Peptides against a protein of PDB entry 8BZL. Designs and how they scored, part 126

Target 1, 228 residues: chain A of PDB entry 8BZL
Amino acid sequence: SYDRAITVFSPDGHLFQVEYAQEAVKKGSTAVGVRGRDIVVLGVEKKSVAKLQDERTVRKICALDDNVCMAFAGLTADARIVINRARVECQSHRLTVEDPVTVEYITRYIASLKQRYTQSNGRRPFGISALIVGFDFDGTPRLYQTDPSGTYHAWKANAIGRGAKSVREFLEKNYTDEAIETDDLTIKLVIKALLEVVQSGGKNIELAVMRRDQSLKILNPEEIEKYV
Target 2, 242 residues: chain B of PDB entry 8BZL
Amino acid sequence: SRRYDSRTTIFSPEGRLYQVEYAMEAIGHAGTCLGILANDGVLLAAERRNIHKLLDEVFFSEKIYKLNEDMACSVAGITSDANVLTNELRLIAQRYLLQYQEPIPCEQLVTALCDIKQAYTQFGGKRPFGVSLLYIGWDKHYGFQLYQSDPSGNYGGWKATCIGNNSAAAVSMLKQDYKEGEMTLKSALALAIKVLNKTMDVSKLSAEKVEIATLTRENGKTVIRVLKQKEVEQLIKKHEEE

## One batch from the design tools (peptide; aimed at target 1 G28 S29, target 2 S152)

Design b1_p30_4_s2 (made by RFdiffusion4, then SolubleMPNN; from b1_p30_4, 15 letters changed)
Fold by OpenDDE base, seed 3:
Structure b1_p30_4_s2 (fold): chain B 228 residues (1-228), chain C 242 residues (1-242), chain A 30 residues (1-30)
Amino acid sequence: as target 1 above (228 residues)
Amino acid sequence: as target 2 above (242 residues)
Amino acid sequence: MTPPPVEPLGGIDEWLEEFKEKLAEEKRAA
């Protein structure tokens, strides 16, 4: 029955469900990624949690492995599915290849997963874009973006979600070799970029940093305020 | 166009999942369920709508389910969907216990069910579950916990929250009266009665129309107790005297 | 096997929260 085909081409060659999934991403909180020299930084818009909500349970930045972390924009439940599969793949790769995944490898895995959900009968696309950052085993910092279509590209800096346009415009103007010369400057760049769309400063930002040969560190609000 | 309503869960042009929204609409018509986290315990309070005189009085709880020794949940929405999900929660908890020889952490149980809910929003031939859940629990990692999950497979931890009919009004009242760090289980029970009295579509709150369960720690063990009707009557009476 | 640590992956989509609020407002108006 034709009822099983969710994602189909329009007469004009569009995959409407993929485009509509991109609209779901645009409704998501803004996320920013920046590749520095020896650091990768993810920042996410932290909307004021409802007064009675536990902030601990709301995470938009997560580790995929010791050397890779991800931020997302769009459907939170969809993101969790992608994260779980990516984590399993990272562990599987360590077991089978005896090395951690490259950031490109895990990005390609996630992209392939998303792409399959655009062609599989009886599945809708994932309503998420992701910024995937980390270090390859050679110590090279990487930043990738994936979209609901299953496309992926490497970036120096990028943004996703509702404020992505304004943040990208800021990054295009302010991302220079001087702006990323130090870890602190790179962190400051991400915070400044998020402040283009986030009101009330460091209290509404979730920030994570990964330095070469170090684990993911989520900055506390006091640490973020030092850069504001 | 109504075509998005009749098919498997698909995105609207605006990136919305209409079937998830409609499931949430169905939950909005369900009886009210409250959860409140206190320093010394956590509680669920739920509206009983089906007071059939012919129901065997042995129905301990229509809307509150024990999941394991450390967790309980309340449900708002389609009863049949709720039964499926509560059974799945019990199975997940049991499988974890068998695999690891320790109780499943509260958030992990919630997450596991939320992944199932999400799947029913993404796979064809399935509809979203028309159910939201409140979870209360204790574990060694975070102590007393309260979670809420919805048909999308989203979840969050809460100090106090409400699902079902008049949930937004209830949440507003909880925000006004909930005192962070100062909530005792006794004060939480009083708050639950206060909120239910204002949010239930009843002229007078009666103990027969309310289910309350508490989760506490006694001698290093979790105790889940459904309040007796007489205990609920006393809480209501106390509220009426204030 | 030691169970993996619980990592929070919770969150509520804002559009769903807004929808819940809208539904609640519509019910109050009815």
Scores: peptide ipSAE 0.331, ipTM 0.735, DockQ to the pose 0.850
OpenDDE base, seeds 1, 2, 4, 5: peptide ipSAE 0.312, 0.326, 0.328, 0.287; ipTM 0.721, 0.729, 0.715, 0.660

Design b1_p30_4_s3 (made by RFdiffusion4, then SolubleMPNN; from b1_p30_4, 14 letters changed)
Fold by OpenDDE base, seed 5:
Structure b1_p30_4_s3 (fold): chain B 228 residues (1-228), chain C 242 residues (1-242), chain A 30 residues (1-30)
Amino acid sequence: as target 1 above (228 residues)
Amino acid sequence: as target 2 above (242 residues)
Amino acid sequence: MEPPPVEPLGGVDEWEEEFREELARKRAAE
């Protein structure tokens, strides 16, 4: 049976392991990304941390570099590998090219990494999708999405994970130039989008913002509540 | 569907990694290990299962391993896998020390091993490690720390947690009795005994069946100490009197 | 040489939490 082998084509042209990796992503917590005019915003569904668990160690949004951050849906351990590789590449690029990576560049790097893991006989695909946001050196905000197959596309707004469909439908209806006219409005848009799938308001949302020429900022719950 | 369990770790149609799940199942049958973070220290308490009188080498510590001067771990699962991973932890810590002339931060050591674990869930010809670990440590960044890592390569920091046999019940008890911000090492030790007494599959808790290690700071140095049997006996006795 | 800042990514997947709960239920039933 073709579905028992490492990523091989079925007779009908399907890559089952890639499709199954996508199913793993769909079980992951929801993540949303929105590109504003001078801001990029990532939001993730925050599951209530177990009472005895240290929240510090649970991260769904991380920096890849000063100008790029990533959210993911799917297998956390897989994501860590991708993040580490991406961080190394970002640093390497700064050293060799003397400029930070473009968001597209690092997205392509991640996508290529994922793709290789779909083609190697000795590896399974990564069980993650990622939203990659940041600023190019010219100050242009960017949002990209990658999936387990290694495909990537640029987006104005997108969502991944278990609630992605509902969030995406919301964004399709509500993403307008007016809705992203200001940083605050952009943040509100992300929060409202996540609230389509997240219960109990701002307490179950992790939100990160990156403004032009500023570092990634994770909003605290109090800051998030101001936008609700 | 178990048809995806015979080969290298691959996704099921539902996006599950059955080999990782099976490794977790195996760990559930291993001896109980507890970790508790206190304000003034951190401890590991582990069940000793292999008390055989014919063992020539009385291992002072069967389940608890010193990793470096600032960290120790306890293991639940396949002993051979545990030995490989604990050795790797020591090597990673040593390499870091040599490279940077300072001890590896606790979370970085945990992460490094977790990346190895993850690799064994993704690369062909490899199986997941049938081991969960509890890590205790101190570093200048976060002070006293407790971590748990699983066959998936996932890890998390904890105030208190349990792995191995009856771990879920133990965690439930810890959630009930653990007082955040008010936990002393003394209270943590008492709590460990209480939980082990209820979760270990023994008629009576005895000092010979329990290993306890504490990690404290004294005069700006980390001290890792395995409690003597007499000390454990005293803790058990105190619990029985309550 | 100063160590690079490392921001490790911790966390437990939802599937893993659910599976642990499932295992706990199975054992409680035994």
Scores: peptide ipSAE 0.437, ipTM 0.795, DockQ to the pose 0.804
OpenDDE base, seeds 1, 2, 3, 4: peptide ipSAE 0.397, 0.228, 0.427, 0.434; ipTM 0.763, 0.762, 0.788, 0.793; seed 1 fails the geometry check

Design b1_p30_4_s4 (made by RFdiffusion4, then SolubleMPNN; from b1_p30_4, 13 letters changed)
Fold by OpenDDE base, seed 3:
Structure b1_p30_4_s4 (fold): chain B 228 residues (1-228), chain C 242 residues (1-242), chain A 30 residues (1-30)
Amino acid sequence: as target 1 above (228 residues)
Amino acid sequence: as target 2 above (242 residues)
Amino acid sequence: MVPPPVLPLGGIDEDEEEFRKELAEKRAAE
């Protein structure tokens, strides 16, 4: 019966479907986020896109609103659902409260959505972790991470996906006030962090930058190579 | 029977709700949370497990949540479930305030959430919340109060209690050392440190691993304060000297 | 609020089922 496949507690208190969703995330491409002083940077591992695939269709970093962007690790199809819901909420918020969402607000929305999918019958958890970055209306840069359970926290820097452990270890050693003193240094930090797990250099990195009062900019490979 | 483990809201032949029991088991593995009622205040003390240097400055306690001006709670269990429930508590409290132009009584807020928790154990297509809560508050009806609620939607008032890891041992210690009618907030803080030092699975208690909040009344207003790390260090040091 | 769509549950995890079985057997033996 379909009733057996629902997210339920084990006798020892585990939500196996959530844990398995977390395993799905660990198999995903690595993503990293870093909060700088006046910049937020997302980087994602590009798997070798088949030569014939339109690179434009494989975006792992997306804007949720003008002031918020997201990278994810895990199931791409699940990510699309979350992204679409988040985008609708961002627009709804602008219409109803006449202000853009805070990064925390939209993170909490996404987290709540994920949590509901862990508690409702006939639903599986989302197989996605996300790094959500942006600027609040006061110009404060923010970075949040959320997982399949719907847990979220604020970070200075974090990573998700296959290489997350190694990237985190790198960031723990190298994230200093000096390392994020400038926008360029912050970008370099993200690239260096990804290079711990990405093979074959800058061509396999997708990098997005959001500066204060600016829209999301996805760097082209040539721009990335300037930082390597 | 295996049939009852797979369904969230069905009684076993013995009248047990296994999913509720399993949710309680999950809470048993969560970080320890203590609540102690004193004559001049109430406190929550919670184990902080998520200490990571890359975390943004925790301006807010990991496990202690302000609900309104007169109430706070601590959570043991699934963090995502906790976030949902704490948000709901805040909404309930705000709606009450708007409707009645006075703060919601402490027990009424606890009961409102407990009804929600109970509903998640009774209605098909839902799982229990994997969360127990401790509530501290003040109201004009009963003064300082401490409540505990579990995944079943049961709640109770307490003078001192514990949820999460080693809760049974903590409760036993609290029963031994809690002095009814003589408990000051200062003595309650000391007791909290004493109990946490013995119940936390750490070799040495450190201030970074403990969150403490106090609720007091000053000039006819409720004051909810999270202790600074230095204050917690002083409490730990004092305990080590005794 | 439109209820979230029902997602495919996927297959029953054999490990979860086995775990549930073992725990049920332990409880029945108590």
Scores: peptide ipSAE 0.007, ipTM 0.652, DockQ to the pose 0.018
OpenDDE base, seeds 1, 2, 4, 5: peptide ipSAE 0.019, 0.000, 0.024, 0.007; ipTM 0.672, 0.559, 0.719, 0.577; seeds 1, 2, 4 fail the geometry check

Design b1_p30_5 (made by RFdiffusion4)
Pose (drawn by RFdiffusion4):
Structure b1_p30_5 (pose): chain A 225 residues (1-47, 50-199, 201-228), chain B 238 residues (1-200, 205-242), chain P 30 residues (1-30); non-standard residues A62 YCM
Amino acid sequence: SYDRAITVFSPDGHLFQVEYAQEAVKKGSTAVGVRGRDIVVLGVEKKAKLQDERTVRKICALDDNVCMAFAGLTADARIVINRARVECQSHRLTVEDPVTVEYITRYIASLKQRYTQSNGRRPFGISALIVGFDFDGTPRLYQTDPSGTYHAWKANAIGRGAKSVREFLEKNYTDEAIETDDLTIKLVIKALLEVVQGGKNIELAVMRRDQSLKILNPEEIEKYV
Amino acid sequence: SRRYDSRTTIFSPEGRLYQVEYAMEAIGHAGTCLGILANDGVLLAAERRNIHKLLDEVFFSEKIYKLNEDMACSVAGITSDANVLTNELRLIAQRYLLQYQEPIPCEQLVTALCDIKQAYTQFGGKRPFGVSLLYIGWDKHYGFQLYQSDPSGNYGGWKATCIGNNSAAAVSMLKQDYKEGEMTLKSALALAIKVLNKTMLSAEKVEIATLTRENGKTVIRVLKQKEVEQLIKKHEEE
Amino acid sequence: SEVEEILTEAKELAEENPDLREEYAESMHD
C-alpha cells in the first residue's frame, strides 16, 4: 500500500501539511461555543434556496451526553464524527459509563495527531468544538484542531472570522452574560451577528443537564433577532 | 519512487485539494443532468452525449441506473468511474438488505458511497473518482428524496439541482420557476424540458426517468420516445 | 488513454480559471 511520508518537518520546525490543514479550517463557516452555568450552546453560520436544510447540518450528536460542531472540510468531519460515535459505544461497553467530554475530546485529538505522523495520509482539515456534561453535572467545552492539540474553554470560535468573534467573546463573556439560559443563547447569536452580515442564516443548538441535544427552530431563532 | 509520485492526496498552501478541484472541472464538461422533487414523485432529466447516428441503443437507458427497488441515479463525469461507483452502490444496498431485511434509506446509501470517495482524497495516493451523482428515491422515513454527491465525498439533499454542463444557468432557472411544495410530476416534467431547452431540442438528445409510488410499491420507468416527443411539443406552445 | 486525455484537458482548463477553482474549494468547506 501507499507509504509516502506526507507530513514532514520543514526548515524552522514547521509541519506544512498541518498548517495547510489549518487554512482549510479558516475557509469553513464560523462556529461558536459558549459554556454557561447549567447549559452549553453551539451556533454555526450557514452558507441556499432549494436545498434541504436537514441534510447539511454542522452540529452533530456523538452520544446522548456529547455533541460537537466543526469547521473545515465537511467530508473529513463526517469521518471524524462517525469514528467518535463508534468510540463512545466502545467506552459504554468496557467501562459501563457514558464517556466524559474530556475522554472523547482526547480520543478525537489523538486520532487527528496520528494523521500528522502516519505514512500515506494527509491530516484532517477540521477543527471541532465539543460540548456536554460530566457525571457530576459540570458543563464542558473543548476545542480540537488538525495538529491534535486540545484545550478547554469558557467560550470559543472556529472557522472564518474566528479571531474577530473570539475578541468579541473576550469582552462579553462575563457572569452577567451567562447568568441565565436565555442570555447564554443570546451571547452566541450576538457573537455570530458580529461576522454574519444575516440573522436568518444561523443554526443553533442547546444542551442542558441530562436532557439531550435540542436543535432550535427557525421561528425560535427569529424571536431572539 | 518519490520522483514520479504526483502526490494526489495532499493539501495545497491554501488548504485546497487540487485533484478534487480538477475532477470537478471534468464534471462541468460532462452532459447536463438535473433532478426535480415533486409531491407525487421525483424525476431525472439527462442530456444524451451519445447522439451519433450509427449508435445502436441496446439498453433501456444510458445515463440512468437502477440501484435497488426504491432508488435510481444519474451521473456526470468520467463514464468508467461512474460504472465502478454504481456497481458499488448496488452492493451496499444489497449488504444492507441482507443485514436488516429492509431497503436501505436513501441518505444511508449516499453516505456509504461518499465515505469511499472521501477515502480516495485522504490516503492511498490514487486519483479520485471524477463523478458527480444525482440520486432519486423513496423510503419510509422521508418519502421522496433527491441527493447530489461530488468527488470529495460531500453530499446534500435538494428539491431541485443540476450537475454537468451549464449547471449554473440551470440552477438559476430552477430558483425562479420551482414552486416549493406545490410541484406535481406533470409540472416538474414541464420545468425539466424548459430548463434543458435553455442549457442545451430533440427526443433523441434527452433521457427522462420518473420515480413514483403505486399500491405501496416503487415504480421506476424511463419515458418512451413517444412520451418525450409529446412533452417537447407541449412546451413549444408556451 | 481517453480518460487520461480528458483529465489532462480538465486540469489545464481548471488552471486557466482560478476563480472557479476557488469556488470549488469553498464548496468543500461550506

Design b1_p30_5_s1 (made by RFdiffusion4, then SolubleMPNN; from b1_p30_5, 16 letters changed)
Fold by OpenDDE base, seed 4:
Structure b1_p30_5_s1 (fold): chain B 228 residues (1-228), chain C 242 residues (1-242), chain A 30 residues (1-30)
Amino acid sequence: as target 1 above (228 residues)
Amino acid sequence: as target 2 above (242 residues)
Amino acid sequence: SEEDEFWERAKAEADKNPERREEYALSLYE
């Protein structure tokens, strides 16, 4: 059956395992990214943490480097592998090139990694999409998305995961220059976008903010409530 | 080439990993393992299913393994897979110690194994490990810790959790009785006995059917101790009196 | 082999318990 063949095209040209990996992404909770003028914001639907689970070990947003952050949707274990590889590459780049990676560079690295897993016999695709945000050395804010196929594109705003369609529709309507005129407005836009799919308001949202020349900041629930 | 494809964990049309799900189901029928984090220690309690009278009183912990001086684990699932993974954990810990001249942080050891588990869900010719693990440990970064990992390579930190047979019921009981911030090792031991008594498919809980290990700090050193049968008997007796 | 029996049993039990299987499936995603 062609559906079991990892690297074989169907007669109609489909890579079933890649398509199925995209379905895996849709099982993940929603993540949203927005590029502002001097800010990038990642928002995620907070997965319900079991009462006795340590919240520290449940992370949908992670730093890849000082200037780059990533949110993902899909298989948690797959994401960890990608994150680790990306972190190693970021450090390697700093050592070899003496500069931090550009957001595009690390995105392309991740995309290439994913793509290789779609062409290698005996490897299934990664079951994750990622939103990668950060600042280039010149201070330009960037947002990229990757999917299981290894494709990547730059975005002003985008979403991944189970609620991505609704969030994207919201962003298409509401992403304007006025809506991102300030850092606070940009943050509000992300929150409003997530609220399209997240129940119970700000308590189920995690937000990460990276401002120009600043490190990643994860907002606490109280800070999030100020924007709701 | 075709043989490798048949053993590779692939996505279903819905994006599911059936072999991982099957492994998790199988683990649900394995002997119960429980972990509880306390303020002054952490414990593992595991069901002993193979009580052979002819086994020499050297209670080799059938289900609880010392990994290094600061960590131990318990396993639920395929014994052969468990042996492979526990050996790998020991090797990882040893390599780290040799390289850095300090013990491996608990979470780092867990993640290292989880990366291996994940690889067995992604690479051809490999099947998922039919094993879930509970890890207990101490490190200077986070103090006492309890982790759970599954066949997917997913893991999480816990205050209390359970794997194996009747794990869902056990977790529910733990949620009810676990007092966050107030849990002593003594109270954790009592809770472990309480939960095992209710979740083990035995008419009467006996010390022969339960392995318990505690991890504590004494004089700036980690102490991993398997409770003696008499100690477990006392815990059971105390529970019966309450 | 013991291993083969394990996996066959696992599959059979998983098929009998679709709700539990769904919970396992969902646990893999974030």
Scores: peptide ipSAE 0.429, ipTM 0.808, DockQ to the pose 0.808
OpenDDE base, seeds 1, 2, 3, 5: peptide ipSAE 0.414, 0.427, 0.428, 0.406; ipTM 0.800, 0.795, 0.799, 0.797; seed 5 fails the geometry check

Design b1_p30_5_s2 (made by RFdiffusion4, then SolubleMPNN; from b1_p30_5, 19 letters changed)
Fold by OpenDDE base, seed 4:
Structure b1_p30_5_s2 (fold): chain B 228 residues (1-228), chain C 242 residues (1-242), chain A 30 residues (1-30)
Amino acid sequence: as target 1 above (228 residues)
Amino acid sequence: as target 2 above (242 residues)
Amino acid sequence: SAEDAFWEAAKAAADADPERREAYAESLYE
């Protein structure tokens, strides 16, 4: 059976394990990314943290470098591996090239890593999609998405995870130049987009904001409520 | 589905990892392990199932393993897998110490093992480890810490948690009785006995069936101590009197 | 083998409690 093979094409050219890995992504909570004029924003649906769990150890948004951050949807353990590899590459690039990575570069690196795991008989695909945002050295805001297949594309706005379809539909209707005219409006757009799928309002949303020439800032719940 | 239960962990059509799910289920039938974080220490309590009169005196513990001077763990699941993973933890900790001339941070040790666990869910020819672990430790970064890891390579920090048999019921009880910010090691020990008494499938809790280790700081040093049977007996007695 | 028996038993147990199995499955994803 072709669906049992990790790296075998079906007669019609499908890689079943990659397709099934995409289904794994849909089991993840929703993440949304929006590129503004001088800001990039990641918003995620918070998984309900168990009452006795340390919140510090639950992160859906992480920094890859000072100028790049990532949100993911899918298998948590798989994401950790990808994040660690990406962080090492970011540091290596700084040492060897003496410049920070571009957002595209690190996205391509991650995509290539994922692709290799679709081609090796001894590996299953990564069960994650990622939204990668940041600023290039020239100050240009960037948003990329990568999926289990190792494909990647640049976006103005996008979403991944269980509610991605609804969020994308919202963004397609509401992403305008006017809607991203200011940093605050851009943040508001992300929140509104997430509220399409998040039931408990602002309490179940985590937001990360990166402005031009600034470090990643994770907004606290009080700050989020100001935009609701 | 019988179709996706091969040794190599692959995705189901729905994007699930059945082998990992099965491993987690199997662990649910293993001996109970509890971890509780207190303000002045952290503890592990584990069910001891193999009480054989012919077994040599276990100097430390059957289910609780010292990893280094600042960390210990308990295991639920396949014994052979547990032995491999606990040995690996010790090796990782030792290599770090040799390389950096300082003890490995607690979370870093946990993540290093979790990366190995994850790899066994992703690489062909490998099966998931049928083991969950609780980790207790102290480091200069976060102080006293409690972690849990599962066969997927996922992990989390906890104030209190349980793995193994009746873990869901234990966690529920911990959620009810754990007092955040007010938990002393003494209170944590009492809570551990209370939860074990309820979750262990025994008519009467005995000290012979329970192993408890505490991790504390004394004079700027970490002290890992396995409670003596008499101490455990006293804890049980105190619980029975309440 | 003892290992095979372990996994067979685990599978049987998982199939017997779909709700618990689903909880395990959900715990893997973020």
Scores: peptide ipSAE 0.454, ipTM 0.827, DockQ to the pose 0.734
OpenDDE base, seeds 1, 2, 3, 5: peptide ipSAE 0.437, 0.412, 0.423, 0.438; ipTM 0.817, 0.800, 0.807, 0.819

Design b1_p30_5_s3 (made by RFdiffusion4, then SolubleMPNN; from b1_p30_5, 15 letters changed)
Fold by OpenDDE base, seed 4:
Structure b1_p30_5_s3 (fold): chain B 228 residues (1-228), chain C 242 residues (1-242), chain A 30 residues (1-30)
Amino acid sequence: as target 1 above (228 residues)
Amino acid sequence: as target 2 above (242 residues)
Amino acid sequence: SAEDEFWEAAKERADKNPELREKYAESLYE
């Protein structure tokens, strides 16, 4: 029987609920992030949308601000809470600092939020990991990952969710300066990485692209097929 | 406090929220609620289980609640929880109207409640709500809309869906018979009766056992109407003749 | 309480139908 206490450390110092929240993340579909030279790309495995479901309500990639996007894996409802808080913070920052958030700033905010939920006896951890991508005001592309523990790191490329291990292995082998030399190559890299775990090709992939000084673009299936 | 720990929804070793799963199971045994989106309207149909002969003509739907002038919902699950959530929906809608001087968009109302539901799955001393909801509405952004939410705080938009008893079978039937782009409110009503007739654990579908509400637009205004028993009887009769 | 009985009954039913419970669980994750 697992301890019902949210903030109980194991004898070896493990937080069970955080570990279990990480297992929740693994139940999510795969998400991939890649930082290119002048582009950031998020790719996700599309969850099979029920025939009668509105596709617009099934989103694994969302904008946090004009310069920041996020993909998540894990509990959908938990993700919505994090996204909403992050959006509020992005707007607040613009109002108070008169500048958009850096990708690191908003990542740290999200990470701090998650971390607080691991220390409260009255709250369970968030069952989500997130890939956060965007551009800083200086035009630098950024990719961050955050986990249920509230840990975050900067990455060149990373993956989360059920197929993350296989995708990461692919990226470790194939992420080179040559592979990200152009925007198109970077997009192709993400697609190839996702195809390691996604069945039925490009039809089950959603891609979001943010280029320097451009807004987030979600690629349509036809655009994705051009890279396959 | 031990009391908070006992009620808090926690992750299983496999990363599952058992209390949410249990709530969903409980809802699966509740009365059936159906929603269908049409081109010219949206409807809710709900099973009425408590037919007391001594109840005055049910002027008020037992399972279908008007939320504001542009939205209604139906509930499946614990009645007490349903009452709390429907009241909260009304309050959220009213607060929005007061703040912005316009009706709350349908999805925003749904998400606001879903955030509350989610909170009850994450905060100590709270249990998940044992309720799923179907929402129908109209707004200027998306027109006619149908949403479903569950105890987790998850929600989705639907063309047609079902919650409660035999919902899986109902959804299967809806998938077979729903004609995308060609669904009129009239055809949706007929489909609702067809599905309920097959999914309700009754020997014969009667108007007394079914509540139906429609949401339409007339002269730039939303009209939410609960069908009269006679209208439901006519729908049932028509179905039996086909 | 009636609520406690409700939840206990739900737990028992869920335990008896692991396949359905798994479907519910899967629906929570994206």
Scores: peptide ipSAE 0.443, ipTM 0.828, DockQ to the pose 0.791
OpenDDE base, seeds 1, 2, 3, 5: peptide ipSAE 0.421, 0.380, 0.406, 0.423; ipTM 0.800, 0.771, 0.793, 0.811; seeds 3, 5 fail the geometry check

